Peptides against a protein of PDB entry 6B4E. Designs and how they scored, part 64

Target 1, 295 residues: chain A of PDB entry 6B4E
Amino acid sequence: TNFDKISKMFWHYKDKIAQIKQDIVLPIKKADVNVRNLLSRHKRKINPKFGQLTNSNQQLFKIQNELTQLINDTKGDSLAYHWILNFIAKAVVHQAETEVRVKPESALPLGKLTLYLLVQFPELQELFMARLVKKCPFVIGFTCEIDTEKGRQNMGWKRNNENKWEDNTSYDERMGGILSLFAIITRLQLPQEFITTTSHPFPIALSWHILARICNTPLNLITNTHFVILGSWWDAAAVQFLQAYGNQASKLLILIGEELTSRMAEKKYVGAARLRILLEAWQNNNMESFPEMSP

## One batch from the design tools (peptide; aimed at target 1 A205 H209 A212 Q248)

Design b2_p29_3_s2 (made by RFdiffusion4, then SolubleMPNN; from b2_p29_3, 11 letters changed)
Fold by OpenDDE base, seed 3:
Structure b2_p29_3_s2 (fold): chain B 295 residues (1-295), chain A 29 residues (1-29)
Amino acid sequence: as target 1 above (295 residues)
Amino acid sequence: AVEELEKKRKEQYEEDLKELEKTLKELEK
């Protein structure tokens, strides 16, 4: 694992966030009143759609079509188009932080919707990845120390209105929610209409990168959060990961489930205990995946 | 176009596998 490369990727996306603010968000505030009104209306229509997702493919397709139309309405103005995509990127990640956090299986419909939008609107890809890395650096396997304020900020820790850091449990759950969404996206097949024309923007290989990079992370930087997000990834993508890479996948699952947890046993991390339970379930041929969506 | 896309996907997959194998060997040390 080349940690310098990972760091460069991390800072690339941090810079991208700054660029988005400068080139997209701030300029819209000075845009024509008609453009601002259009975007305000579209924002109000788009935002509820993510909460309207259910375990129904029919409902998913309805929402996909509605969002597609709303986004297409902005294509006449490049700045408006990029602004609405950036808004969607933020909204999707927020949904992961709130809904997927408490109901991990909700990552499936959200992931399907997100993947569709990423393929239908390629400009969303960089905006979405930048937002993911900012909120949850684990999606690219980045880890730094959290003993400093800057370190905690880099790892996505939030402060409340009283300038206090969020609770460890809250942080762990948010990271788990975001990573669940990303894991789902990496293991989903492209919609049928795109299979012959487009490559997968975030393929299953990115899941490999997450696991491998965490395994190579210095042990003094490994926290309970690492095990929590590995457990979240496992629930979301382990079955499909095994299908994709076979024996090589098995080796990596053993590394995270057995070896990494064993090396950190003295810490008695709750996340590590859960990951061991998942490993044992797999060893007993009881590995579970999220239930498929209904028609 | 379809054939070219499939070829590119196959090539990318093979490159990914090589990288993954290298990573696994490094982790086993």
Scores: peptide ipSAE 0.080, ipTM 0.723, DockQ to the pose 0.752
OpenDDE base, seeds 1, 2, 4, 5: peptide ipSAE 0.026, 0.022, 0.027, 0.027; ipTM 0.655, 0.596, 0.643, 0.655; seed 4 fails the geometry check

Design b2_p29_3_s3 (made by RFdiffusion4, then SolubleMPNN; from b2_p29_3, 12 letters changed)
Fold by OpenDDE base, seed 3:
Parts: C-alpha cells; sequence; structure tokens
Structure b2_p29_3_s3 (fold): chain B 295 residues (1-295), chain A 29 residues (1-29)
C-alpha cells in the first residue's frame, strides 16, 4: 500500500469540493432568476425521491425515470446541469447518513438508484466521489490521526451548534451508513442496458482497496470506527466479494476478521467484536447477504 | 519503562506491516 498515493487521492477530492463550491454552487446564486427558479423547483421535486425508495424494483424504476427526466430538463444549461448533479450527490450521501445508518439493507435500493444515475450521467461520478471522500474518507482507505481538530475534520467528524464534537456512536453509525452505500455500489452489476456499452464506474476492486489499505494502516491509527465500517462493508458486500475474487477474497476476509481484530484485542472495540461474530458466522457457512428486492 | 514499551510496540507494528505487505504482494501475483 502506497500511503502517499492515498493521501494524494484524499486531497484531490478535498480540492474538488472547494472547486465545486467556487465553480458551481456560488455562481448559481448570481445566475438568471429563471435558472434559479428552475433549479428551486427541481430541487423540491428531486429531494423527496430518495426517501420514497422501498425494497420494490417497480418503485425503483419509477423513481429512476422521474429523476432522469428532471435531470435532462437542466441539460440546456451546463451550470444548471452540474448544480443539480451536485445536489443529487449530496442528497444521496445524506440519505446514507440518515436512513442507511439505521437500516443498512436500505443501501441496496439506494445503491441501485445511484449506480444507474452514475452511468446515465457520467459527470455525477466525480461529484459523488468527492462528497463521499469528504464525508467518509474510509471509502478510499484513508486514515489520519484524530487527536487534533484538523485530523477530526479530515476524517469527517462533525460539530454541533455548540461547537462540540459528535459522540462516537453517532460518528460510527454515519460512517457505517455511508460505507454501506459505497460497498453496495461496488458489488452491484450494471443495469442491463449498460452492460455492453460502458464499464462499471466504481467496481468491486474498490472494495479490495478499502480492505487492503485498512490492513496496512498503522495500528496506532486503527479505531473502533474502522471495525464498524468493516462490519458494514461485510454485511453489504462480503458474499459478492467472495464470488468475485474467490480464494484471494477469503484470505483478505481472514486478515480483517481474524488477524486485525486479534492485533487490536486489547482495545476491546465493540466494532471488532461484531466483526469477529461475522467471521464466525462465515466459518460456520452462515454468511448472510441483504435480501433481494421484490419485483 | 514507558519508553521501552513504546519501542516494543513500534517494533511489533513494523513487523506486522511487513507481514501484511508481503501477503498482499503475494496475492497480486
Amino acid sequence: as target 1 above (295 residues)
Amino acid sequence: SYEELLEQRKKEEEEWLKEVEKTLKELEK
């Protein structure tokens, strides 16, 4: 693992966030009133769609079509188009932070919708990844110290209105929710209409990178959160990961489930305990995946 | 001493990292 490369990626996306603010968000505030009104209307129509997802494929397809139409309505103005995509990127991540954190299996319909949009609108890819890395650096296997204010900020910690850091449980749950969504996206197949025309924008190899990079992270930087997000990843993608890489996948799962947890046993992390339970379930041929969506 | 403990932990961590890196390199073949 090249830590310099990972750091470079992290800061690339941090810079991208700043660029988005300067080149997309701020300019729209000065745009023509007609453009602002259009975007306001579209925002109001788009925002509730993510909460309308269920375990139904029929409902998913309906929402996909509705969002596609709404996004296409903005293509006549490049700035408006990029603004609405950035809004969608933020909304999807927010949904992961709020709904997926409490109901991990909801990552499946959200992930399917997101993957569809990422392929249908390629400009969404960089916007979405930048937002993911900002909120949850674990998606690229980045870790830094959290004993400083800057370190906590880099790792996606939030402060409340009283300038107090969020509690550990809240942070862990948010990171788990976001990572669940990303894990699902990496293990999903492309929609049938795109399989022969495009490559997967965030393939299963990115899950490999997450696990490998965490395994190579200095032990003094490993926290309970690392194990929480590994557990979230496990629930979301372990079955499909094993299908994709076979014996090599097994070795890596053993590294995170047995070796890494053992090395950190003295810390008695709750997340590590859960991950060991998942490992044991796998060893007993009882690895579970999220249920498939209904027609 | 505390310093000795820190040094020991550092050595253990370095050994672990080397082992993991070796394993990952082998997996890439």
Scores: peptide ipSAE 0.023, ipTM 0.512, DockQ to the pose 0.020
OpenDDE base, seeds 1, 2, 4, 5: peptide ipSAE 0.022, 0.022, 0.007, 0.022; ipTM 0.523, 0.516, 0.348, 0.516

Design b2_p29_3_s4 (made by RFdiffusion4, then SolubleMPNN; from b2_p29_3, 12 letters changed)
Fold by OpenDDE base, seed 5:
Structure b2_p29_3_s4 (fold): chain B 295 residues (1-295), chain A 29 residues (1-29)
Amino acid sequence: as target 1 above (295 residues)
Amino acid sequence: MEKELKEEEEKKKEEDLKELEEKLEELEK
């Protein structure tokens, strides 16, 4: 693992967030009133769609079509188009922070929707990844110290209106929710209409990177959150990961489930205990995945 | 902007694939 490369990637996306603000968000405030009105209407129509997802493929397809139409309506203006995609990127991550956090299995319909949009609108990919890295650097296997305010900010910690940091449980749950979504996206197959024409924008290899990079992270930087997000990843993608990489996947699952947890045993992390339980379940041929969506 | 985004995405994918291959080789030793 090249940590310098990971750091460069992290800062690339941090810079991208700043660029998005300067090149997309701020310019729209000065745009023609008709464009601003269009985007306001579209925002109001788009925002509730994510909350309308269920474990139904029929409902998913409906929402996909509705969102596709709404996004296509903005393509005549490049700035408007990028603005609406950036809005969608933010909205998807927000759903992961709120809904997936409390109901991890909801990552599946959200992930399917997101993957569809990422393929249908390639310009969403960079916007979405930048938002993910900002909110949850674990998606690229980035870790830094959290002993400083800047370190906590870099790792996606939030402050409330009173400048108080969120509690550890809230942070862990949010990170778990975001990572669950990303893990699901990496293990999903492309929609049938794209399989022959498009490569997967965030393939299962990115799950490999997450696990490998965490395993190689200096132990003094490993926290309970690392184990929580590994557990979230496990629930979301471990079955498909084993299918994709076979024996190599098995080795990596043992590394995170046994070796990494053992090395950190003195810390008595709750997340580590859960990960060991997941490992043991797998060893007993009881590995579970999220239920498939209904027709 | 769109062209730049695509180029960055392609470069990222290539780098990610390379890292995966290197890691797989390490685990096979």
Scores: peptide ipSAE 0.024, ipTM 0.566, DockQ to the pose 0.159
OpenDDE base, seeds 1, 2, 3, 4: peptide ipSAE 0.020, 0.021, 0.019, 0.023; ipTM 0.557, 0.555, 0.552, 0.596; seed 4 fails the geometry check

Design b2_p29_4_s1 (made by RFdiffusion4, then SolubleMPNN; its pose is not in this set)
Fold by OpenDDE base, seed 5:
Structure b2_p29_4_s1 (fold): chain B 295 residues (1-295), chain A 29 residues (1-29)
Amino acid sequence: as target 1 above (295 residues)
Amino acid sequence: MPDTSWLTDDAPARIEAEKAAQQQLLAAL
C-alpha cells in the first residue's frame, strides 16, 4: 500500500470539492434567471426520486428514465448540466447517510440507479467520487488521526450548529451507509446495454483497495469505525468479492475477520465483534448477500 | 505476522491475469 498516493488522492478530491463550489455552485447563483428557475424545478423533481426506490426493477427503470430525461434537459448549458450532476451526487450520498444507514439492503436499488447514472453521464463520476471521499474517506482506504479537529473533519465527522461533534454511533452508522453504497456499486455488473461499450467506472478492484489499505493501516489509527465499515462492506459485497478473486479474496476476508480483529481485541470494539460473527457465519457456510431485486 | 506485502493496488489485476492464464491452460488440455 502506498499511503502517499492515497493521501494525494484524498487531497485531490478535497480540492475538487472546493473547485466545484467555486466553478459550479457559486456561479449558478449569478446565472440567468431562466437557468436558475430551470434548475430549481429540476431539483424539486429529482430529489424525491432517490427515496422512491424499492426492491422493484420496474420502479428502478422508471426512475432511471425520469432522471435521464431531467438531466438531459440541462445539457444545453454546461454549467446547468454540471450543477444538476453535482446535486445528484450530493443527493445520492445523502440517501446513503440517511436511508442506507438504517436499511443496508436499500443500497442495492440505490447502487443500481447510481451506477446507471455514472455510466450514462460520465461527468458525474468525478463529482460523485469527490463527494464520497469528502463524506467517507474510507471509500479510498484513507485514514488519518482523529485526535484533532482537523483530523476529524478530514475523516468526515460532522458538527452541529452548536459546534458539537456528532456521536460515535451516528458517525459509524453514516460511514457504514456510505460504504455500503460504494461497495454495492463496485460489485454490480454494468447494465447489459453498457457491457460492450463502457468499462465499469468503480470496479470490484476498488473493494480490494479498501480492504487491503485498511489491513495495512497503522494499528494506532484503527478505530471501531473501521470494523463497522468492513462489516457493512461484507454484507454488501463479500459474496461477489469471493467470486471475483477466489482464494486471494478468502485470504483477505480471513485477514480482516480474524487477524485484524484479534490484533485489536484489547479495544473491545463492537464493530470488531460483529465482523467476527460475519467471519464465523462464513466459516459455517452461512454467508449471506442482499436479496436480488424483483422484476 | 502474516505477510501483507501482497496487499497492493495492482493485486486485482494480477489475480485476474493469473485466473485467465489458468483457464487458458485448462482449455488447452
Scores: peptide ipSAE 0.512, ipTM 0.881, DockQ to the pose 0.853
OpenDDE base, seeds 1, 2, 3, 4: peptide ipSAE 0.511, 0.512, 0.514, 0.512; ipTM 0.881, 0.880, 0.882, 0.881; seed 3 fails the geometry check

Design b2_p29_4_s3 (made by RFdiffusion4, then SolubleMPNN; its pose is not in this set)
Fold by OpenDDE base, seed 5:
Formats: sequence, structure tokens, C-alpha cells
Structure b2_p29_4_s3 (fold): chain B 295 residues (1-295), chain A 29 residues (1-29)
Amino acid sequence: as target 1 above (295 residues)
Amino acid sequence: MPDTSWLTDDAPAQLAAEKAAQAALAALA
């Protein structure tokens, strides 16, 4: 694992967030009143759509069509178009931080919607990835120390209005929610209408990157959060990961479930204990996946 | 301890079955 390369990628996306603010968010505040009014109306229509997702493909397709229309209405103005995509990127990640956090299986409909939008609107890809990396660097296998303020900020820790860091459990759950969404996206097949014409923007190989990079991370940087997000990833993608890579996938699952947890046993991490339970369930031929969506 | 010398950041080739499934889905489109 080349950690310098990963760090460069991390900082690339951090810079992208700054660029988005400078080139998209701030300019819209000074844009024509008609453009601002259009975007305000669209924002109000778009925002509730993510919470309207259910375990129904019919409902998913309805929302996909509605969002497609709303986004297409902005294409006449490039700045407005990029602004609405950036809003969507933020909204999707926020949904992962809130709903997926408490109901991991909701990552499936959210992931399907997100993947559709990423393919339908390619400009969303960089905006979405930048937001993901800012909020949850684990999606690219980045880890740094959290003993400093800057380190915690880089790893996506939040402070409240009193400048107090969020609770460890809250951080772990948010990271788990975001990673669940990303894991789902990586293991989903492209919609049938795109599979012959478009490459998958975030393929299952990116799940391999996450696991491999975490396995190679210096042990002094490994925290309970690493095990929590690995457990979230496992629930979201382990079945499909095994289907994709077979014996090589099995080896990697054993590395995270047995070897990594054993090396960190002295820490008695709750996340590590859960990951061991998932490994044992798999060894007993009881690996579970999220339920498939209804028609 | 399992040998980890094989572990790289690059994913191995996907199994033929998955490629076939993707191809089949592509052919239905």
C-alpha cells in the first residue's frame, strides 16, 4: 500500500471541497434572482425525496424520474446545474449520516438511487466523491492520527457550537452509515439501461481498496471506528465481494475478521467483537445480506 | 499467521461468473 498516494488523493478531494465553495456555492449567491429562485424551489422539491425512499423498486423508479426531471431543468445554466448536483451530493451523504446510521439496510435503496444519478449525471461523480472523502476518509482507506485537532478534523470529526467534539459512538455510527452507502454503491450492478454503454463509476474494486488499505494501516492508527466501518461494510457488501473475487475475497475477509481483530485484542474494541461475530456467522454458512427490494 | 505478502491495493480479476452475469444483464438491455 502506497500511503503517500492515498494522502495525495485525500488532499485532492479536500482541495476540491474548497474549489466547490469558491466556484459553485459562492457565485450562486450573487447570481441573477431568477436563477436563485429556481434553485430554491428545486432544493425544496429535491430534499424530501431521499427520505421518501422505501424498500420498493417502484418507489425508487418514481423518485429517479422526478429527480432526473428536476436536475434537467437546470441544464440551461451550467453554474445552476453544478450547484444542484453539489446540493444532491451533500443531501445523499447527509441521508447516510442520519437514516443509514440507524437503519443500515436503507443504504440499498439510497445506493441504487445514487448510482443511477452518478451515471445519468457524470458531473456528480467528483462532487460526490469529494463530499464522501471529507466526511468519511475511510472510503479511500485514508487514516491519520486523531490526537491533534487537525487530525480529528481530517478524519471527519465534528464539533458542536461549544467547540466540543462529538461523542465516540456518534462518530462511529456516522462513519458506519456513510461507509455502508459507499459499500452498497460499489457492489451494485449498473441499471440495465446503462450496463452496455457506461462503466461503473465506483466499482467493487474500490471495496478491495478499503479493506487492503486498512489491513496495511499501522496498528497504532487503528481505532474502534475501523472495526465499526468494516462491520458496516461486511453487512453491506461481503456476499457480493465473495462472489466477485472468490478465494481472494475469502482471504481478505479472514484477514480483517480474524487477523486484524486478534492483533488488536488487547484494546477490547466493541467493533472488533462484532466483526468476529460476523466472521463466525460466515464460517457457519450464515452470512447474511440486506433483503432485496420489492418490485 | 496467513501470508499477507500477496495483498496489494489493486483488486484481482473478477471471477468469470460475475463477468458473465454482467454480460448477461448487458445483453438484456
Scores: peptide ipSAE 0.350, ipTM 0.738, DockQ to the pose 0.388
OpenDDE base, seeds 1, 2, 3, 4: peptide ipSAE 0.330, 0.346, 0.343, 0.338; ipTM 0.740, 0.762, 0.735, 0.739; seed 3 fails the geometry check

Design b2_p29_4_s4 (made by RFdiffusion4, then SolubleMPNN; its pose is not in this set)
Fold by OpenDDE base, seed 3:
Structure b2_p29_4_s4 (fold): chain B 295 residues (1-295), chain A 29 residues (1-29)
Amino acid sequence: as target 1 above (295 residues)
Amino acid sequence: EPDTSWLTDDAPAKLAAEKAAQAAALAAA
């Protein structure tokens, strides 16, 4: 694992966030009143859509169509278009932090919707990835020390109004929610309408990157969160990962489930204990996946 | 310690390439 490359990628996306603020978010505040009004109306219509997802493909397709129309309405103004996509990127990640956090299986419809939008609107890809990396660096297998304030900020830790760090459970759950969404996206097939014309923007290989990079991370940087997000990833994508890479996937699952957990056993991480349970379930031919969506 | 030297970012791609090369060699044969 080339950690220098990963760090460069991390900072690339951090810079992208700064660029988005300068080039998209701030300029729109000075835009024509008609544009601002349009975006305000669209924001209000778009926001509830992510919460309207269910385990129904029919409902998914309805929401896809509604969002597509709303986004297309902004294409006449490039700045407005990019602003609405950035808004969507933020909203999707926020949905992962809130809903997927408490209901991991909701990652499936959210992931399907997100993948559709990423393909339908390619400009969303960089905006979305930048937001993901900012909020959850684990999506690219980035880890740094969290002994400093800057380190914690880089790893996506939040402070409350009293300048107190969020509790470990809250952080772990948020990271798990975001990672679940990303894992789902990586293991989903492209929608049928795109499969012959478009490459997958975030393919299953990116799941390999996450696992491999974490396994190669210095042990002194490994925390309970690493095991939590690996467990979240497992629930979201392990079945499809095994299908994609076969024996090599199996070896990697054993590495994270057995070897990595064993190396960190002295820490008694609850996330590690859960990951071992997932490994044992797999060994007993009981690997579970999220239920498929209804028609 | 288990040998994790194979655990690189491009490992899946390398494996796929190796499999493809092996298949091609078998077909040429």
Scores: peptide ipSAE 0.211, ipTM 0.712, DockQ to the pose 0.656
OpenDDE base, seeds 1, 2, 4, 5: peptide ipSAE 0.200, 0.208, 0.209, 0.198; ipTM 0.707, 0.712, 0.719, 0.703; seed 2 fails the geometry check

Design b2_p29_5 (made by RFdiffusion4)
Pose (drawn by RFdiffusion4):
Structure b2_p29_5 (pose): chain A 295 residues (1-295), chain P 29 residues (1-29)
Amino acid sequence: as target 1 above (295 residues)
Amino acid sequence: SESAWDEAPDDLKEFNEKIEEESAHLFPV
């Protein structure tokens, strides 16, 4: 892995976040009353819909239809359309770092909803990817030092209610939740409405990049967070990763489960211990996936 | 610098190059 290229990719998305603020978020303050009223009302109606998802496909379709109508209501104004898509991208990532953090299997319905919105409204793709990379750089394999305040900000760290950094556990759980949503998206087939006509915007090869880049990261930059997100990724996508790459995926899973954990054994990382358990469960023919969604 | 990738077999490194070539368009750069 050429980590200079990974850094260039990271800063491209960081620049995109700045461009979103300049060209979408700030100009909306100057939009006419019809646009402001519509966005104010619609953002209230949109916000709780992500938490109304369940393990039921019928409920997923209901929420998809409700959100499609609300988003279509904004298409008459390109700025309002891009603003509501940016709002949704932020809301989905927030849902991943809260609900998916506590209930990892809720990444499956949320991922199906997000993937549907990503192809129904393609402008969402760049907005969503930039948000993911800003909040969880592990999705593209970016890692930098966190000894400095700027490094902590680059890696997506947050502060609590007294300018102190959130504890390591809170950060690790958030990163696993966000990365779990992206991992579900990379291993989902497109919904039927689009599977016959459209290329998957974030395919399974992006999961290969995450694993390979962590395995190629300098060991002095590896932390418990790398093991936690790999475990979260495993739960969400390891079965489909093997279906896609076979013996090659097997070699990579062995590398992360046996070798990456062994090289970092002295650190006694909690996530490394869980990744070893996942490797042993697979070796005992007991690899799990999230239960498929109910009717 | 050391990495866990040093423990990877050569066929896995070659396969990774293939994936990087095939998925270069997925990236903005």

Design b2_p29_5_s1 (made by RFdiffusion4, then SolubleMPNN; from b2_p29_5, 13 letters changed)
Fold by OpenDDE base, seed 4:
Structure b2_p29_5_s1 (fold): chain B 295 residues (1-295), chain A 29 residues (1-29)
Amino acid sequence: as target 1 above (295 residues)
Amino acid sequence: SSSPMDLASQDLLEFIEQVEKESEHLFPI
């Protein structure tokens, strides 16, 4: 694991967030009133669609088509187009932070929608990844100390209006929700219409990065959150990960499930206990995946 | 500092490195 490279990636996406603010978000506030009105209308139409997802493929396809049309309506203005994609990136991550955290299986329809949009609108990819890394650096296996305010901020901790940090449970759940979404995206196949024409933007290989980088993280930086997100990843992608990489996947799952949890046993992390349960379930041939979507 | 990777087999380490290398193009850096 090259931690310098991971750090560079992390800061690249942090800089990208600053750039997005400067080059997209702020300029649109000064744009023509017609453009602002268009985007306001589109924002209002787009925002509820993520919450309209169900375990139905029919409903998914409907929403995909509706979003595609709404996004295409903005392509005549590059700034408007990038603004709406950035809005979508934010909305998807927000959905992961709010809904997926409490209903992990909702990551499946959300992930399918997101993957479709990422392929249909390639400019969304960097906007989305930047948002993911900002909110949940675990998606690229980045970890830093959280003993400092800057460290906590870098790891995606939020402060309230009173400048108080969020509760550990709230942070853990948010990180778990975001990582569940990302994990799902990595293990999904491209829609049939894209399989022959496009490469997967966030393939299952990126799950290797997460697991391997966490396994290489200095133990003094490992927190309950690491175990929570590993558990979230496991529920979302472990079955498909094993299918993709076989014996090497098994070795890596044992390292996180057995060895990492054992090394950290003194901390009595709740997330680690859950990960042990997942390991044991696997060892007993009871590894579960999210239910498939209905027609 | 010790990590679980201390127990990783050489083949696993090589495989991880290979996967990382093959996926480098997926990121701008």
Scores: peptide ipSAE 0.529, ipTM 0.935, DockQ to the pose 0.860
OpenDDE base, seeds 1, 2, 3, 5: peptide ipSAE 0.514, 0.517, 0.520, 0.518; ipTM 0.932, 0.933, 0.934, 0.933

Design b2_p29_5_s2 (made by RFdiffusion4, then SolubleMPNN; from b2_p29_5, 14 letters changed)
Fold by OpenDDE base, seed 4:
Structure b2_p29_5_s2 (fold): chain B 295 residues (1-295), chain A 29 residues (1-29)
Amino acid sequence: as target 1 above (295 residues)
Amino acid sequence: SSSPMDDASEDLLEFIKEIEKESEHLYPI
């Protein structure tokens, strides 16, 4: 693992967030009233769509079509188009922080929708990844110290209006929700209409990177959150990961489930205990995946 | 500082390198 490269990636996406603010978000505030009104209308129509997802593929396809139309309506203005995509990127991540956090299986319909949009609108890919990395650096296997204010900020910790850090449970759950979404995206197949024409923008290899990079992370930087997100990843993608990489996947799952948990046993992390349970379930041939969506 | 990867098999380490190389194009850097 090249940690310098990972750090460069992390900062690239941080810079991209700053660039998005400067070149997309702020300019729209000064744009023509008609453009602002268009985007306000579209925002109001788009926002509810993510909460309208169910375990139904029919409902998914409906929402995909509705969002596609709404996004296409903005293509006549490049700034408006990029603004709406950035809005979607933010909304998807927000849905992961809120709904997926409490209902991990909701990552499946959200992930399918997101993957469709990422393929249909390639400009969404960098906007989405930048938002993911900002909110949950674990998606690229980035870890830094959290004993400093800057370190916590870099790792996506939030402060409230009183400038107090969020509680550990809230942080862990948010990171778990975001990572569940990302894990799902990495293990999904492309929609049938794209399989022959497009490469997967965030393939299962990116799940490999997450696990491998965490296994290479200095133990002094490993926290309960690492185990929580590994558990979230496991629920979301472990079955498909084993299918993709076979014996090598098994070795890596053992490294995170057995070796990493054992080395950190003195910390008595709740996330580590859960990950151990997931390992044991797998060893007993009881590895579960999220249920498939209905027609 | 030690990590679980320190005890990884050579074949796993090679595979990790392979996957990282094959997926390099997936990142902007």
Scores: peptide ipSAE 0.415, ipTM 0.912, DockQ to the pose 0.908
OpenDDE base, seeds 1, 2, 3, 5: peptide ipSAE 0.390, 0.389, 0.404, 0.377; ipTM 0.904, 0.904, 0.909, 0.901

Design b2_p29_5_s3 (made by RFdiffusion4, then SolubleMPNN; from b2_p29_5, 12 letters changed)
Fold by OpenDDE base, seed 1:
Structure b2_p29_5_s3 (fold): chain B 295 residues (1-295), chain A 29 residues (1-29)
Amino acid sequence: as target 1 above (295 residues)
Amino acid sequence: SSSPFDSASEELKEFLEKIEKESEDLFPI
């Protein structure tokens, strides 16, 4: 693992977030009143759609079509189009932080919707990835120390209105929710209409990167959060990961489930204990996946 | 500092490098 490369990638996306603010978000505030009104109406229509997802493919397809139409209505103005995509990127990540954190299986419909949008609107890909990396650097296997304010900020820690850091449990759950969504996206097949025409924008290889990079992370930087997000990833993608990479996937799952947990045993991390249980369940042929969506 | 991956088989390390190389174009730096 080349950690210099990972660091450069992390900072690339941090810079992209700054660019998005400067080139997309701020200019719209000064845009024509008709454009601002259009975007305000579309924002109000789009925002509730993510909460309307269920474990139904029929409902998913309905929402996909509605969002597609709403996004297409903005294509006449490039700035408006990019603004609405950036809004969607933020909304999807926010849904992962709020809903997926408490109901991990909700990542499946959200992930299917997101993957559809990423393929249908390629300009969403960089906007979404930048938002993911900003909120949860674990999606690219980036880790830094959290003993400094800057380190905590880089790792996606939030402050409340009193300028206090969020509690460890809240942070762990948010990171788990975001990573669950990302893991789902990486293990999903492209929608049938795109399989022959488009490459997967966030393929299962990115799950490999997450696991491998965490396994290579210096042990002094490993926290409970690393184990929490690995457990979240496991629930979301382990079955499909094993299908994709076979014996090599098995070796990597043993490295995270057995070796990494054993080396960190002195810390008594709750996340590590859960990951150990997931490993043992797999060894007993009881590896579970999220239930498939209804027709 | 040591990592779990340092003790991994050469086959797994080679496979990792293969997967990383195949995916390099997805997110250029």
Scores: peptide ipSAE 0.246, ipTM 0.835, DockQ to the pose 0.876
OpenDDE base, seeds 2, 3, 4, 5: peptide ipSAE 0.239, 0.232, 0.094, 0.038; ipTM 0.829, 0.823, 0.632, 0.613; seed 4 fails the geometry check

Design b2_p29_5_s4 (made by RFdiffusion4, then SolubleMPNN; from b2_p29_5, 12 letters changed)
Fold by OpenDDE base, seed 4:
Structure b2_p29_5_s4 (fold): chain B 295 residues (1-295), chain A 29 residues (1-29)
Amino acid sequence: as target 1 above (295 residues)
Amino acid sequence: SSSPMDDAPEDLLKFIEEIEKESEHLFPI
């Protein structure tokens, strides 16, 4: 694992967020009133769509089509197009922070929708990844110290209006929700219409990177959050990960589930205890996955 | 500082590097 490279990736996406603000978000505030009105209307139509997802593929396809049309309506203006994609990227991550956090299985329809949009609109990929890395650096296996304000900010910790940090549980759950979504995306197959024409933008290899990079992370930087997000990843993708990489996947799952938890046992992390339970369930041939979506 | 990878099988370590290399193109750096 090249941690310098991971750090460079992290900062690239941080810079991309700044660039998006400067070149997309701020310019639209000064754009023509017709453009602003268009985007305002589209924003209002798009926002509810993520909450309308169910375990139904039929409903998913409906929402995909509706969003596709709404996005296509903006393509005549490059700035408007990029603005709406950035809005979608933010909305998807927000849905992960809120809904997936409390209902992990909701990552499946959200992930399917997101993957479809990422393929249909390639310009969404960098916008989405930048948002993911900003909110949850764990998606690229980035970890830094959280004993400093800057470290906490880099790791996606939020402050309230009183400048107080969020509680550990809230942070852990948000990170878990975001990572569940990302994990799902990495293990999904491309929609049938794209399989022959497009490569997967965030393939299962990116799940490998998350696990491997966490296993290489200095133990003094490992927190309860690392175990929480590993547990969230496990629920979302462990079955498909084992299918993809076989024996090598098994070795890596043992490293996170047994070895990493054992080395951190003195900390008595709740997330580590849960991850141990997931390991034991797997060892007993009781590894579960999210239920498939209905027709 | 120690990590779980310190005791990882060599074949796993090699595989990690292979997957990292194969995935480099996915990130515009």
Scores: peptide ipSAE 0.410, ipTM 0.912, DockQ to the pose 0.866
OpenDDE base, seeds 1, 2, 3, 5: peptide ipSAE 0.402, 0.404, 0.404, 0.402; ipTM 0.910, 0.911, 0.911, 0.911

